# Designs tried in a protein design run: peptides against a protein of PDB entry 1Y74. Part 32

Target 1, 57 residues: chain A of PDB entry 1Y74
Amino acid sequence: LGLERDVSRAVELLERLQRSGELPPQKLQALQRVLQSRFCSAIREVYEQLYDTLDIT

## One batch from the design tools (peptide; made by RFdiffusion4, then SolubleMPNN)

Design b2_p18_8_s4
Fold by OpenDDE base, seed 3:
Structure b2_p18_8_s4 (fold): chain B 57 residues (1-57), chain A 18 residues (1-18)
Amino acid sequence: as target 1 above (57 residues)
Amino acid sequence: RLEEEFQEAQAIVERFLA
């Protein structure tokens, strides 16, 4: 739900930050890789499923 | 602007980890 949109927004911002070159890109890129990893996607899916099951908006 | 973008990204990540 909102988590997917937030993660997408975070990735977008990290890409902008990397393209600017004003910050060391290594850690930013590492964080982006984590956010886009299958592991993170799986965790997000679990979270969303739990929220759906528990009827938490 | 860059600082604001960084802070927004950081806030999102922190919410995700919380």
Scores: peptide ipSAE 0.139, ipTM 0.726, DockQ to the pose 0.614
Fold by OpenDDE base, seed 4:
Structure b2_p18_8_s4 (fold): chain B 57 residues (1-57), chain A 18 residues (1-18)
Amino acid sequence: as target 1 above (57 residues)
Amino acid sequence: RLEEEFQEAQAIVERFLA
């Protein structure tokens, strides 16, 4: 689904930003941890189930 | 635990918004 793809892309971008060194990495890494957390995955699962049920792309 | 991760995420968000 779009949400999963967007989250995956966001993580990818955050990793690139961290490697570039142009920005302080600490907050970027913290945000990445949130996006990859079990909590975030659980919330995303609920959204994805709702989208599947409602046939929303 | 999920609750522990939630608390951590919440703390991070609060730091970002402060």
Scores: peptide ipSAE 0.068, ipTM 0.659, DockQ to the pose 0.051
Fold by OpenDDE base, seed 5:
Structure b2_p18_8_s4 (fold): chain B 57 residues (1-57), chain A 18 residues (1-18)
Amino acid sequence: as target 1 above (57 residues)
Amino acid sequence: RLEEEFQEAQAIVERFLA
């Protein structure tokens, strides 16, 4: 699945969007913080474990 | 290009939340 990589990619894109200055950065930054939060990491781990158990790639 | 990057980020988040 590569969920960790996808989340990392999403964060990277959000950082680029913030640096562009074409969009209000505060909401993008808030979303980035959510994606990098311990809460999101815990959910990701559960998802990845489920995919491993179910043999879903 | 920026719009494409935004859409990609959105798609990833949506997949995660699905």
Scores: peptide ipSAE 0.142, ipTM 0.725, DockQ to the pose 0.637
Fold by OpenDDE base, seed 1:
Structure b2_p18_8_s4 (fold): chain B 57 residues (1-57), chain A 18 residues (1-18)
Amino acid sequence: as target 1 above (57 residues)
Amino acid sequence: RLEEEFQEAQAIVERFLA
């Protein structure tokens, strides 16, 4: 399952978007914080277990 | 390019929330 990689990629893209200056950074940074939070990590673990059960890649 | 990067990030988040 590539959910961890996808989250890492999303964070990378959000950092690029913030550095571009073309978008308001506050909401992007807030989303990045959520994606990097312990809460999100715990939810990701649950989702990964669910996806393993459902055999979803 | 920026729009494509945003859309990719959005797609990832949407998959996570699905």
Scores: peptide ipSAE 0.141, ipTM 0.722, DockQ to the pose 0.601

## One batch from the design tools (peptide; made by RFdiffusion4, then SolubleMPNN)

Design b2_p19_1_s1
Fold by OpenDDE base, seed 5:
Structure b2_p19_1_s1 (fold): chain B 57 residues (1-57), chain A 19 residues (1-19)
Amino acid sequence: as target 1 above (57 residues)
Amino acid sequence: SLEDQLLAELQKVLDELLR
């Protein structure tokens, strides 16, 4: 779904920003870890299941 | 910028969760 794609894109951009050196990497890494955490994955799964169940586009 | 792109994607995530 769109949510999974948006999260994946955000992670990709975080990795690019870390490599660019424009910003201190520590906070970017922390945000990336949050987005890739089991907590965030669980939230995404719940919403994706809801959209699938309710047939919401 | 990459920063602007990141902010835009994060906003999309929030919009999806809050819609």
Scores: peptide ipSAE 0.412, ipTM 0.859, DockQ to the pose 0.100
Fold by OpenDDE base, seed 1:
Parts: sequence; structure tokens; C-alpha cells
Structure b2_p19_1_s1 (fold): chain B 57 residues (1-57), chain A 19 residues (1-19)
Amino acid sequence: as target 1 above (57 residues)
Amino acid sequence: SLEDQLLAELQKVLDELLR
């Protein structure tokens, strides 16, 4: 779904920004860890199931 | 910029969660 795609794209951009060196990497790495965390994946799963159940696009 | 693109994508994530 769109959420999964958006999260994946955000992670990709975070990785590019870390490689560019234009910003200190620590906060970027922390944000990437959050987006790839079990917590965020659980949220995605709940919302995906909810949207499937209610047939929401 | 990459930073602007990241912010835009994060906003999309929030919009998807909060819509």
C-alpha cells in the first residue's frame, strides 16, 4: 500500500542523505531506526489490516 | 533537495496514518 511505499522511500532518502555527508548522520540514523523498527512495522500492519477490512484506499 | 524530498515523504507517511 501507499504507506509501505512511502516508508520505504523515506528510508532510501535517509540512506542517501547519510552517504552525502551534508548533515550529521546520527539523527538520520536514529530516524531510520525508528522507521524500520518493530513498532513502525506493527503500526503499518494494523493500518493495512484496517484498510483491507473496511475496503479503504 | 534530498532533505526536501525526505520531508515530503515523511509528511506522506503522516498523512496516511492520520487520514
Scores: peptide ipSAE 0.408, ipTM 0.859, DockQ to the pose 0.098
Fold by OpenDDE base, seed 4:
Structure b2_p19_1_s1 (fold): chain B 57 residues (1-57), chain A 19 residues (1-19)
Amino acid sequence: as target 1 above (57 residues)
Amino acid sequence: SLEDQLLAELQKVLDELLR
């Protein structure tokens, strides 16, 4: 789904930014932890199920 | 830039959650 893809792309970009050193890594790592947290995963699962059930994109 | 791309993706995430 779009949400899962967008989250995955955001994480990818965060990892690239951390490697580039363009920005301090601490806040980037914190944001990545949020996006990959159990809570975020649970919320994403709910939204994905809702979109699948309602057949919406 | 990578920063702009990240911001754009985060905005997409927010749009999906809040629409």
Scores: peptide ipSAE 0.410, ipTM 0.860, DockQ to the pose 0.098
Fold by OpenDDE base, seed 3:
Structure b2_p19_1_s1 (fold): chain B 57 residues (1-57), chain A 19 residues (1-19)
Amino acid sequence: as target 1 above (57 residues)
Amino acid sequence: SLEDQLLAELQKVLDELLR
């Protein structure tokens, strides 16, 4: 699933950026929390089911 | 850069949600 893969890649990059220390980690952590939240997961599931149901590519 | 890569991935996420 494209959306799930893109979200996972974004989280991976956020984790790398936090480890590098080139940017203040607070806002990076906040964004990662949002992307990994139950709310975000639920929204992603709705979108993926919607695309499957309507056969949207 | 890692920052540029992150921005690119976030843009992909937004594009998929809003397409």
Scores: peptide ipSAE 0.411, ipTM 0.860, DockQ to the pose 0.094

Design b2_p19_1_s2
Fold by OpenDDE base, seed 1:
Structure b2_p19_1_s2 (fold): chain B 57 residues (1-57), chain A 19 residues (1-19)
Amino acid sequence: as target 1 above (57 residues)
Amino acid sequence: SLEDQLRAELEAVLQQLLT
C-alpha cells in the first residue's frame, strides 16, 4: 500500500519530463500540482483507510 | 528517448494508482 510513495514517484517523473523540455511544461506542471494537492492527499488517505479496513489484497 | 522512457514509467505508476 505504498500509495504515497507511488505518488511521490509520479511527481518525480513529471519533474524529470518537465526538465527535458521535450514536452510542454504547462500540462505536466498542472498534473504535478494535482498530485500534490490537498484534495489528492485527502482522497489517498480515505483510500488507504478503506483499504486497511476492508483488508483488500 | 528519455521522454518515452519516463512517460512509460509515469503511465505505469499512474495506472497502479488508479486501479
Scores: peptide ipSAE 0.049, ipTM 0.555, DockQ to the pose 0.069
Fold by OpenDDE base, seed 4:
Structure b2_p19_1_s2 (fold): chain B 57 residues (1-57), chain A 19 residues (1-19)
Amino acid sequence: as target 1 above (57 residues)
Amino acid sequence: SLEDQLRAELEAVLQQLLT
């Protein structure tokens, strides 16, 4: 299941962008918090269950 | 730039998530 890995990678990239100071950090931080939210985690879990059920490669 | 590289990578990841 690549979704968890992809979310983790997205968060990592957002952290790097924030630290670089090349972009305003507020929106990046907001997106990071959304991706790490309990809501997104729950949706990801449901998505992964459906993915397994549908046997998508 | 670092910004461009990370933006491109982030966009690619997000596109995968949204597909």
Scores: peptide ipSAE 0.050, ipTM 0.556, DockQ to the pose 0.069
Fold by OpenDDE base, seed 5:
Structure b2_p19_1_s2 (fold): chain B 57 residues (1-57), chain A 19 residues (1-19)
Amino acid sequence: as target 1 above (57 residues)
Amino acid sequence: SLEDQLRAELEAVLQQLLT
Protein backbone atom coordinates (compact mmCIF):
# COMPACT_ATOMS: atom_id res chain seq x y z
CA LEU B 1 0.00 0.00 0.00
CA GLY B 2 1.01 3.57 -0.64
CA LEU B 3 -1.13 4.98 2.13
CA GLU B 4 1.75 5.77 4.47
CA ARG B 5 3.60 7.43 1.60
CA ASP B 6 0.51 9.41 0.64
CA VAL B 7 0.07 10.71 4.18
CA SER B 8 3.73 11.68 4.31
CA ARG B 9 3.38 13.48 0.98
CA ALA B 10 0.31 15.33 2.22
CA VAL B 11 2.25 16.52 5.28
CA GLU B 12 5.12 17.70 3.08
CA LEU B 13 2.76 19.67 0.85
CA LEU B 14 1.18 21.32 3.88
CA GLU B 15 4.62 22.38 5.11
CA ARG B 16 5.39 23.99 1.76
CA LEU B 17 2.06 25.81 1.75
CA GLN B 18 2.76 27.15 5.21
CA ARG B 19 6.22 28.40 4.23
CA SER B 20 4.88 30.19 1.16
CA GLY B 21 2.84 32.50 3.38
CA GLU B 22 0.11 32.70 0.75
CA LEU B 23 -2.40 31.04 3.09
CA PRO B 24 -3.09 31.45 6.78
CA PRO B 25 -0.82 28.86 8.38
CA GLN B 26 -2.97 27.96 11.38
CA LYS B 27 -5.51 25.68 9.73
CA LEU B 28 -2.84 24.11 7.53
CA GLN B 29 -0.77 23.37 10.61
CA ALA B 30 -3.80 21.91 12.36
CA LEU B 31 -4.46 19.57 9.44
CA GLN B 32 -0.79 18.60 9.39
CA ARG B 33 -0.97 17.70 13.07
CA VAL B 34 -4.09 15.62 12.52
CA LEU B 35 -2.40 13.64 9.76
CA GLN B 36 0.60 13.01 12.03
CA SER B 37 -1.51 12.13 15.07
CA ARG B 38 -1.46 8.74 16.73
CA PHE B 39 -5.18 8.48 16.09
CA CYS B 40 -4.76 8.95 12.35
CA SER B 41 -1.84 6.53 12.21
CA ALA B 42 -3.83 3.91 14.11
CA ILE B 43 -6.72 4.17 11.68
CA ARG B 44 -4.29 3.93 8.78
CA GLU B 45 -2.67 0.85 10.27
CA VAL B 46 -6.02 -0.90 10.70
CA TYR B 47 -6.96 -0.03 7.14
CA GLU B 48 -3.67 -1.39 5.82
CA GLN B 49 -4.03 -4.59 7.82
CA LEU B 50 -7.53 -5.16 6.48
CA TYR B 51 -6.34 -4.42 2.97
CA ASP B 52 -3.55 -6.96 3.30
CA THR B 53 -5.89 -9.57 4.78
CA LEU B 54 -8.46 -9.19 2.03
CA ASP B 55 -5.75 -9.11 -0.66
CA ILE B 56 -7.51 -6.37 -2.58
CA THR B 57 -5.90 -5.78 -5.95
CA SER A 1 0.39 30.36 -8.09
CA LEU A 2 2.39 28.15 -5.77
CA GLU A 3 -0.66 28.06 -3.51
CA ASP A 4 -2.89 26.74 -6.28
CA GLN A 5 -0.38 24.10 -7.36
CA LEU A 6 0.26 22.76 -3.88
CA ARG A 7 -3.45 22.83 -3.03
CA ALA A 8 -4.27 20.80 -6.11
CA GLU A 9 -1.61 18.21 -5.29
CA LEU A 10 -2.75 18.02 -1.68
CA GLU A 11 -6.36 17.52 -2.74
CA ALA A 12 -5.34 14.71 -5.08
CA VAL A 13 -3.45 12.95 -2.28
CA LEU A 14 -6.33 13.36 0.15
CA GLN A 15 -8.80 12.01 -2.40
CA GLN A 16 -6.70 8.86 -2.70
CA LEU A 17 -6.77 8.47 1.08
CA LEU A 18 -10.56 8.78 1.13
CA THR A 19 -11.14 6.11 -1.52
Scores: peptide ipSAE 0.051, ipTM 0.557, DockQ to the pose 0.071
Fold by OpenDDE base, seed 2:
Structure b2_p19_1_s2 (fold): chain B 57 residues (1-57), chain A 19 residues (1-19)
Amino acid sequence: as target 1 above (57 residues)
Amino acid sequence: SLEDQLRAELEAVLQQLLT
């Protein structure tokens, strides 16, 4: 699936946007925190396990 | 702008995650 990699890439892009100073960081930081949350990680893991179990290719 | 480029890439990544 590569969801972990995609989430990491999304977080990286958010960090770059924040550092550029072109946008107010508040909403970007909020989204970053959601993506890095334990809840999001748990849901991602369950999703990946279900995909593996169902053998969706 | 850098903002526009990074926003577009972020949106693309998020779209993949939500599909």
Scores: peptide ipSAE 0.050, ipTM 0.556, DockQ to the pose 0.069

Design b2_p19_1_s3
Fold by OpenDDE base, seed 1:
Structure b2_p19_1_s3 (fold): chain B 57 residues (1-57), chain A 19 residues (1-19)
Amino acid sequence: as target 1 above (57 residues)
Amino acid sequence: SLEERLRQELLEVLRQLLL
């Protein structure tokens, strides 16, 4: 699946983009907080459990 | 660019969540 890894990679890229100064960091930081939130993690966990149970691969 | 790479990663996350 690799969803956790992809979310982690997105967060890493957000951090780099904030440091580059190419864009105002406020919205990027807000998005980073959402992706790292316990709520988002819980939703991802439920999704992954359902994915494994249903074996949609 | 870094911005484009981020965009592609976000799109990949969304694709996975919609499966």
Scores: peptide ipSAE 0.073, ipTM 0.576, DockQ to the pose 0.090
Fold by OpenDDE base, seed 4:
Structure b2_p19_1_s3 (fold): chain B 57 residues (1-57), chain A 19 residues (1-19)
Amino acid sequence: as target 1 above (57 residues)
Amino acid sequence: SLEERLRQELLEVLRQLLL
């Protein structure tokens, strides 16, 4: 399903937004920290494993 | 825009989590 890819792309875009100055960087950085957290990574891993195993449409 | 691209990617992440 490419969840890892999409999260990585979202993080990349967050970093670009922080550098561009289009938005206040503090909340963007907080969101980036959440997406890169051990908790989020663990949830993503479980989700991907279940999705791949069950072949959910 | 970069902001819109971010929104689209976040929405895609949410779609994957909900389906």
Scores: peptide ipSAE 0.072, ipTM 0.574, DockQ to the pose 0.090
Fold by OpenDDE base, seed 5:
Structure b2_p19_1_s3 (fold): chain B 57 residues (1-57), chain A 19 residues (1-19)
Amino acid sequence: as target 1 above (57 residues)
Amino acid sequence: SLEERLRQELLEVLRQLLL
């Protein structure tokens, strides 16, 4: 779904920023771990289930 | 910039979750 794709893209960009050295990597790495956490995955799952059930486009 | 692209993606994620 769109949300999963957007989160995956954000993670990809965080990895690229870490390698580029434009910013200190520590906070970027922390944010990446948050976006890949079980918590964020659960929130995304709830979001997707609600919109699938309600047929909201 | 790559930084701005990241910001835009994060904002889009937030929009999808909150709106």
Scores: peptide ipSAE 0.071, ipTM 0.569, DockQ to the pose 0.098
Fold by OpenDDE base, seed 2:
Structure b2_p19_1_s3 (fold): chain B 57 residues (1-57), chain A 19 residues (1-19)
Amino acid sequence: as target 1 above (57 residues)
Amino acid sequence: SLEERLRQELLEVLRQLLL
């Protein structure tokens, strides 16, 4: 699936964007916190398990 | 741009979750 990789890449880009000052950092920080939250990680895990069991690629 | 790269990455994450 690569969902974990894509989320990690998104977080990396958010951190770089915050340092660049191209956008107001507050919303970027909030989005980063959501993507790194235990809730998001749990949902991702369930998602990946479902698609593993369904063997949908 | 970095902003555009982030947008594309987020769109890819959303595509995987919604499709």
Scores: peptide ipSAE 0.072, ipTM 0.574, DockQ to the pose 0.089

Design b2_p19_1_s4
Fold by OpenDDE base, seed 2:
Structure b2_p19_1_s4 (fold): chain B 57 residues (1-57), chain A 19 residues (1-19)
Amino acid sequence: as target 1 above (57 residues)
Amino acid sequence: SLEDQLLEELRRVLDELLS
């Protein structure tokens, strides 16, 4: 699923930016928490089920 | 830059959620 890959890549980039110190880590960490929240995970699960049901690649 | 890459990925995420 593209959404899952994009979320995972976004989280990876957020972690790298936090380590670089180029930007305030607090805001980056907050965004990472949102992307890894149960709410976002539930949305991803719905998308995955829809893609599987409709056989969308 | 890493920041530009992040913005692009976030744009992709939002596009997928809103489309």
Scores: peptide ipSAE 0.329, ipTM 0.840, DockQ to the pose 0.097
Fold by OpenDDE base, seed 4:
Structure b2_p19_1_s4 (fold): chain B 57 residues (1-57), chain A 19 residues (1-19)
Amino acid sequence: as target 1 above (57 residues)
Amino acid sequence: SLEDQLLEELRRVLDELLS
């Protein structure tokens, strides 16, 4: 699903930016924590269940 | 750039969450 893919891509980019040292890592890590938080995980689960139920890819 | 790509992905995430 789109949300799962976009969140995963965002996390990947955050990790690459952290390794590059281009930006302050603390704020990047904070944003990554938000995207990987229990809240975001719960929202993703709802989306996944909905898309699976409606047979949407 | 990586920064621009991140901004675009975050924009898509927000659009999906607020849709």
Scores: peptide ipSAE 0.328, ipTM 0.840, DockQ to the pose 0.099
Fold by OpenDDE base, seed 3:
Structure b2_p19_1_s4 (fold): chain B 57 residues (1-57), chain A 19 residues (1-19)
Amino acid sequence: as target 1 above (57 residues)
Amino acid sequence: SLEDQLLEELRRVLDELLS
């Protein structure tokens, strides 16, 4: 699933940026919280169920 | 850079959600 892959990669990059200290961590943490929120998880689940139901690969 | 890579991934996420 493209969305799941891209969200996971975005979170990975956010964590790396936080560890590097390159940018202020607070806003990075807030963005990571959004991407890992129940809302984003629910949207990802909808996409997964749609692909499963319609047998899209 | 890592920042540029993040921006590209976020763009991909938004494109998938809005398309």
Scores: peptide ipSAE 0.328, ipTM 0.840, DockQ to the pose 0.098
Fold by OpenDDE base, seed 1:
Structure b2_p19_1_s4 (fold): chain B 57 residues (1-57), chain A 19 residues (1-19)
Amino acid sequence: as target 1 above (57 residues)
Amino acid sequence: SLEDQLLEELRRVLDELLS
Protein backbone atom coordinates (compact mmCIF):
# COMPACT_ATOMS: atom_id res chain seq x y z
CA LEU B 1 0.00 0.00 0.00
CA GLY B 2 0.99 3.62 -0.48
CA LEU B 3 1.64 4.44 3.17
CA GLU B 4 3.94 1.46 3.70
CA ARG B 5 5.82 2.24 0.49
CA ASP B 6 6.20 5.92 1.35
CA VAL B 7 7.38 5.20 4.90
CA SER B 8 9.89 2.65 3.64
CA ARG B 9 11.20 5.09 1.03
CA ALA B 10 11.45 7.86 3.62
CA VAL B 11 13.49 5.61 5.92
CA GLU B 12 15.77 4.67 3.03
CA LEU B 13 16.36 8.33 2.20
CA LEU B 14 17.03 9.12 5.86
CA GLU B 15 19.68 6.41 5.97
CA ARG B 16 21.29 7.74 2.79
CA LEU B 17 21.33 11.26 4.23
CA GLN B 18 22.91 9.98 7.44
CA ARG B 19 25.68 8.35 5.42
CA SER B 20 26.25 11.49 3.33
CA GLY B 21 26.89 13.66 6.39
CA GLU B 22 25.01 16.53 4.77
CA LEU B 23 22.82 17.03 7.84
CA PRO B 24 23.31 16.34 11.56
CA PRO B 25 22.73 12.60 11.92
CA GLN B 26 21.09 12.78 15.35
CA LYS B 27 18.02 14.64 14.06
CA LEU B 28 17.76 12.28 11.10
CA GLN B 29 17.98 9.33 13.47
CA ALA B 30 15.25 10.81 15.66
CA LEU B 31 12.95 11.19 12.65
CA GLN B 32 13.76 7.65 11.55
CA ARG B 33 12.86 6.39 15.03
CA VAL B 34 9.49 8.12 14.78
CA LEU B 35 8.77 6.57 11.39
CA GLN B 36 9.75 3.13 12.74
CA SER B 37 7.95 3.64 16.06
CA ARG B 38 5.14 1.54 17.47
CA PHE B 39 2.78 4.39 16.59
CA CYS B 40 3.66 4.33 12.90
CA SER B 41 3.58 0.54 12.90
CA ALA B 42 0.08 0.64 14.38
CA ILE B 43 -1.07 3.11 11.73
CA ARG B 44 0.37 0.90 8.99
CA GLU B 45 -1.46 -2.07 10.49
CA VAL B 46 -4.76 -0.17 10.44
CA TYR B 47 -4.28 0.80 6.81
CA GLU B 48 -3.26 -2.73 5.87
CA GLN B 49 -6.39 -4.15 7.49
CA LEU B 50 -8.54 -1.51 5.79
CA TYR B 51 -7.06 -2.23 2.38
CA ASP B 52 -7.40 -5.98 2.91
CA THR B 53 -11.04 -5.58 3.96
CA LEU B 54 -11.96 -3.37 1.01
CA ASP B 55 -9.68 -5.21 -1.44
CA ILE B 56 -7.90 -1.99 -2.40
CA THR B 57 -4.51 -2.13 -4.07
CA SER A 1 18.43 16.44 -3.98
CA LEU A 2 18.12 13.72 -1.38
CA GLU A 3 16.73 16.26 1.08
CA ASP A 4 14.05 17.35 -1.39
CA GLN A 5 13.15 13.72 -2.05
CA LEU A 6 12.83 13.07 1.68
CA LEU A 7 10.60 16.10 2.18
CA GLU A 8 8.35 14.95 -0.64
CA GLU A 9 8.07 11.45 0.81
CA LEU A 10 7.30 12.85 4.27
CA ARG A 11 4.62 15.05 2.72
CA ARG A 12 3.06 11.96 1.17
CA VAL A 13 3.17 10.12 4.50
CA LEU A 14 1.51 13.01 6.33
CA ASP A 15 -1.08 13.41 3.59
CA GLU A 16 -2.05 9.76 3.91
CA LEU A 17 -2.19 9.96 7.72
CA LEU A 18 -4.25 13.15 7.81
CA SER A 19 -6.68 12.38 4.98
Scores: peptide ipSAE 0.328, ipTM 0.840, DockQ to the pose 0.100

Design b2_p19_2_s2 (from b2_p19_2, 10 letters changed)
Fold by OpenDDE base, seed 3:
Structure b2_p19_2_s2 (fold): chain B 57 residues (1-57), chain A 19 residues (1-19)
Amino acid sequence: as target 1 above (57 residues)
Amino acid sequence: DALLQALEEEVQQLLDSLL
């Protein structure tokens, strides 16, 4: 799904930014933790279920 | 700078996909 792809892409970019050392890592890590949180996972699950139920592709 | 810009664009895309 678009949301899953977007989250995965955002996490990838955050990891690359952290490795580059261009920015202080703390806020980047915090954002990554949010995106990989159970809360965000639950949101994705709900979206996936809705798309499956509504047969939206 | 390019990576930061890409992240900003992706976060905006994510929000657009969610909302």
Scores: peptide ipSAE 0.396, ipTM 0.835, DockQ to the pose 0.072
Fold by OpenDDE base, seed 2:
Structure b2_p19_2_s2 (fold): chain B 57 residues (1-57), chain A 19 residues (1-19)
Amino acid sequence: as target 1 above (57 residues)
Amino acid sequence: DALLQALEEEVQQLLDSLL
């Protein structure tokens, strides 16, 4: 649960930074793409399943 | 920049939660 929230918050901040125009958007967009990738989503699912199995809250 | 700093802190927290 924490990881999903952290990813969502990071993406929100990245989108705000890109809209502000304060920084070159390319690296920010690249990081956003990584965080929203299928690879990161799969890792998140595995971790969430592991935490559920181990009853880590 | 406060927004950039917030992002850095969030990413660091994310990594800390993952590892």
Scores: peptide ipSAE 0.396, ipTM 0.834, DockQ to the pose 0.075
Fold by OpenDDE base, seed 1:
Structure b2_p19_2_s2 (fold): chain B 57 residues (1-57), chain A 19 residues (1-19)
Amino acid sequence: as target 1 above (57 residues)
Amino acid sequence: DALLQALEEEVQQLLDSLL
């Protein structure tokens, strides 16, 4: 779904930013870890199930 | 700058889609 794609895109951008050295990596890495966490995955799963059930686009 | 701005836009879009 869109949310999964958005998370994946955000992670990709975070990885590129970390490699660029433009910014201190710690906060970027922390955000990436959050986005890839089991917590965010669970939230995304619930979100997707709810939207599938409600048929909200 | 462009990558940071793209990230900001993506995160905002993600949040707007989620909430």
Scores: peptide ipSAE 0.397, ipTM 0.833, DockQ to the pose 0.075
Fold by OpenDDE base, seed 4:
Structure b2_p19_2_s2 (fold): chain B 57 residues (1-57), chain A 19 residues (1-19)
Amino acid sequence: as target 1 above (57 residues)
Amino acid sequence: DALLQALEEEVQQLLDSLL
């Protein structure tokens, strides 16, 4: 599903940016924590159900 | 630089899917 893929890809890019040292890691790490949070996971689950209902892929 | 741009594009795509 698109949203799950987008979250996973965003996290991957955040991890790479943190390793590169190109930017201060604190804000990147905060964004990663949000995207990997239980809250974000619960929201994603609801949206995945909506995509199923609306037949959006 | 390229990684930051890729992140910006991915976040925008994520937001477009969510909103």
Scores: peptide ipSAE 0.397, ipTM 0.833, DockQ to the pose 0.075

Design b2_p19_2_s3 (from b2_p19_2, 9 letters changed)
Fold by OpenDDE base, seed 4:
Structure b2_p19_2_s3 (fold): chain B 57 residues (1-57), chain A 19 residues (1-19)
Amino acid sequence: as target 1 above (57 residues)
Amino acid sequence: DELLQALAEEVQRLLDTLR
């Protein structure tokens, strides 16, 4: 799904940015924590169920 | 630089989806 894919891509980019050292890691890590949080996972689950229910790809 | 721009674009897509 789009949201799941976008979250995964965002996390990937955050990890690459952290490895590059171009930016202080603190804010990047904080954003990654949000995207991988239980709350974000719950929202993704809701979206996935909505997409299934509405037959949206 | 390019990675930061890519991240910004991705975050924007996420926000648009959630809006």
Scores: peptide ipSAE 0.406, ipTM 0.847, DockQ to the pose 0.076
Fold by OpenDDE base, seed 1:
Structure b2_p19_2_s3 (fold): chain B 57 residues (1-57), chain A 19 residues (1-19)
Amino acid sequence: as target 1 above (57 residues)
Amino acid sequence: DELLQALAEEVQRLLDTLR
């Protein structure tokens, strides 16, 4: 789904930014932790369940 | 700059999806 793809892409970009060294890594790591948190995972799960239930593409 | 811009755009798309 779009949300799963967007989260995955955001994490990938954060990892690339951390490797580039152009920015201090701490804030990037914090954002990555949020995106990979149980909370964000739960939001994604709710989103996916709603779209499955409503048959939305 | 390019990667940061890409991240900003991706986060915005993510937020728009949640609205």
Scores: peptide ipSAE 0.408, ipTM 0.847, DockQ to the pose 0.078
Fold by OpenDDE base, seed 3:
Structure b2_p19_2_s3 (fold): chain B 57 residues (1-57), chain A 19 residues (1-19)
Amino acid sequence: as target 1 above (57 residues)
Amino acid sequence: DELLQALAEEVQRLLDTLR
């Protein structure tokens, strides 16, 4: 699903940025924590279930 | 920076998807 792919790509980019050392990692880590939080995961699950139930592609 | 720009674009796509 688009949302899942977007979140995964955002996390990947955040991890690359943290490894590069170009920016202080604190804010990047905070954003990554939000995107990987249980809350964000629950939202993704709701979207996935809605798309599955409604057969939206 | 290319990576930072890519992140900004991806975040924008994510927000647009949620909208």
Scores: peptide ipSAE 0.409, ipTM 0.849, DockQ to the pose 0.073
Fold by OpenDDE base, seed 2:
Structure b2_p19_2_s3 (fold): chain B 57 residues (1-57), chain A 19 residues (1-19)
Amino acid sequence: as target 1 above (57 residues)
Amino acid sequence: DELLQALAEEVQRLLDTLR
């Protein structure tokens, strides 16, 4: 689904930015941790289940 | 920075999806 794809793409971009060294990694790592947290994953799961149940495209 | 701009755009899309 769109949310899962967007989260995955955001994490990929964060990892690339961290490897580039152009920016201090601390804030990028913090954002990545949030996006990969159990809480964020749970919210994504609820979102996906709602869309599946309501048949929203 | 093209990567930073791409990240910003992706985050905005993500937030718009949740809205």
Scores: peptide ipSAE 0.406, ipTM 0.848, DockQ to the pose 0.075

Design b2_p19_3_s2
Fold by OpenDDE base, seed 3:
Structure b2_p19_3_s2 (fold): chain B 57 residues (1-57), chain A 19 residues (1-19)
Amino acid sequence: as target 1 above (57 residues)
Amino acid sequence: DLLQRLLQEYQELLARLLE
């Protein structure tokens, strides 16, 4: 789904930014942890379940 | 209709979180 792709893209960009050293890596890593957290995964899962329930593709 | 409303409310919540 679009949300999953957007999150994945965001994480990819964060990893690239961390490697570049242009920004403080600690804050970027913290943000990445949030995006990859169980909390964000749960939010995504609810999103997907709602779409599945409504048969929206 | 009820489920659609729920989805809309959830989408609004997500929008706020992602802003």
Scores: peptide ipSAE 0.029, ipTM 0.473, DockQ to the pose 0.106
Fold by OpenDDE base, seed 1:
Structure b2_p19_3_s2 (fold): chain B 57 residues (1-57), chain A 19 residues (1-19)
Amino acid sequence: as target 1 above (57 residues)
Amino acid sequence: DLLQRLLQEYQELLARLLE
């Protein structure tokens, strides 16, 4: 689904930004941890289940 | 440029979560 793809894309961009060194890596890592947290994953799972159940396109 | 792309992805994530 789109949400999972967007999360993955955001993480990819964060990793690229960390490698570039343009921004303090600590804050980028913190944001990455949030996006990859169990909480964020749980929200994604609820979203995906709802859209699957309701067949929302 | 990468930062702007990240911000755009974040906005899209929020839009999906809040729709």
Scores: peptide ipSAE 0.073, ipTM 0.632, DockQ to the pose 0.047
Fold by OpenDDE base, seed 5:
Structure b2_p19_3_s2 (fold): chain B 57 residues (1-57), chain A 19 residues (1-19)
Amino acid sequence: as target 1 above (57 residues)
Amino acid sequence: DLLQRLLQEYQELLARLLE
């Protein structure tokens, strides 16, 4: 689903920003951890299951 | 450029979660 793809894309961009050194990497790493956390994953899973149940594309 | 792209992705994430 779109949410999964958006999370993956956001993480990719965060990693690129960290390598560029344009911004303090620690805050970017923290944001990456949030996006890849169990909590975020659980919310995404519920979101995806609801869409599957309601047959929403 | 990369920062702007990240912000756009974040906005899209929020839009999906809050729809």
Scores: peptide ipSAE 0.072, ipTM 0.633, DockQ to the pose 0.046; fails the geometry check
Fold by OpenDDE base, seed 2:
Structure b2_p19_3_s2 (fold): chain B 57 residues (1-57), chain A 19 residues (1-19)
Amino acid sequence: as target 1 above (57 residues)
Amino acid sequence: DLLQRLLQEYQELLARLLE
């Protein structure tokens, strides 16, 4: 769904920013860890199940 | 530019989670 795509895109951008060196990599890496955490994955799962149940696109 | 794109994606994520 859109949420999964947005998370993947955000992670991609974070990785590119880390390589560019324009910003402190530690904060970017921390944000990436949050987005790839089990917690975030669980929220995404609930989100997808709710929208599947409600048949919302 | 790249940072702005990241912020835009973050805003979209928040919009989806808070709707």
Scores: peptide ipSAE 0.075, ipTM 0.636, DockQ to the pose 0.046; fails the geometry check

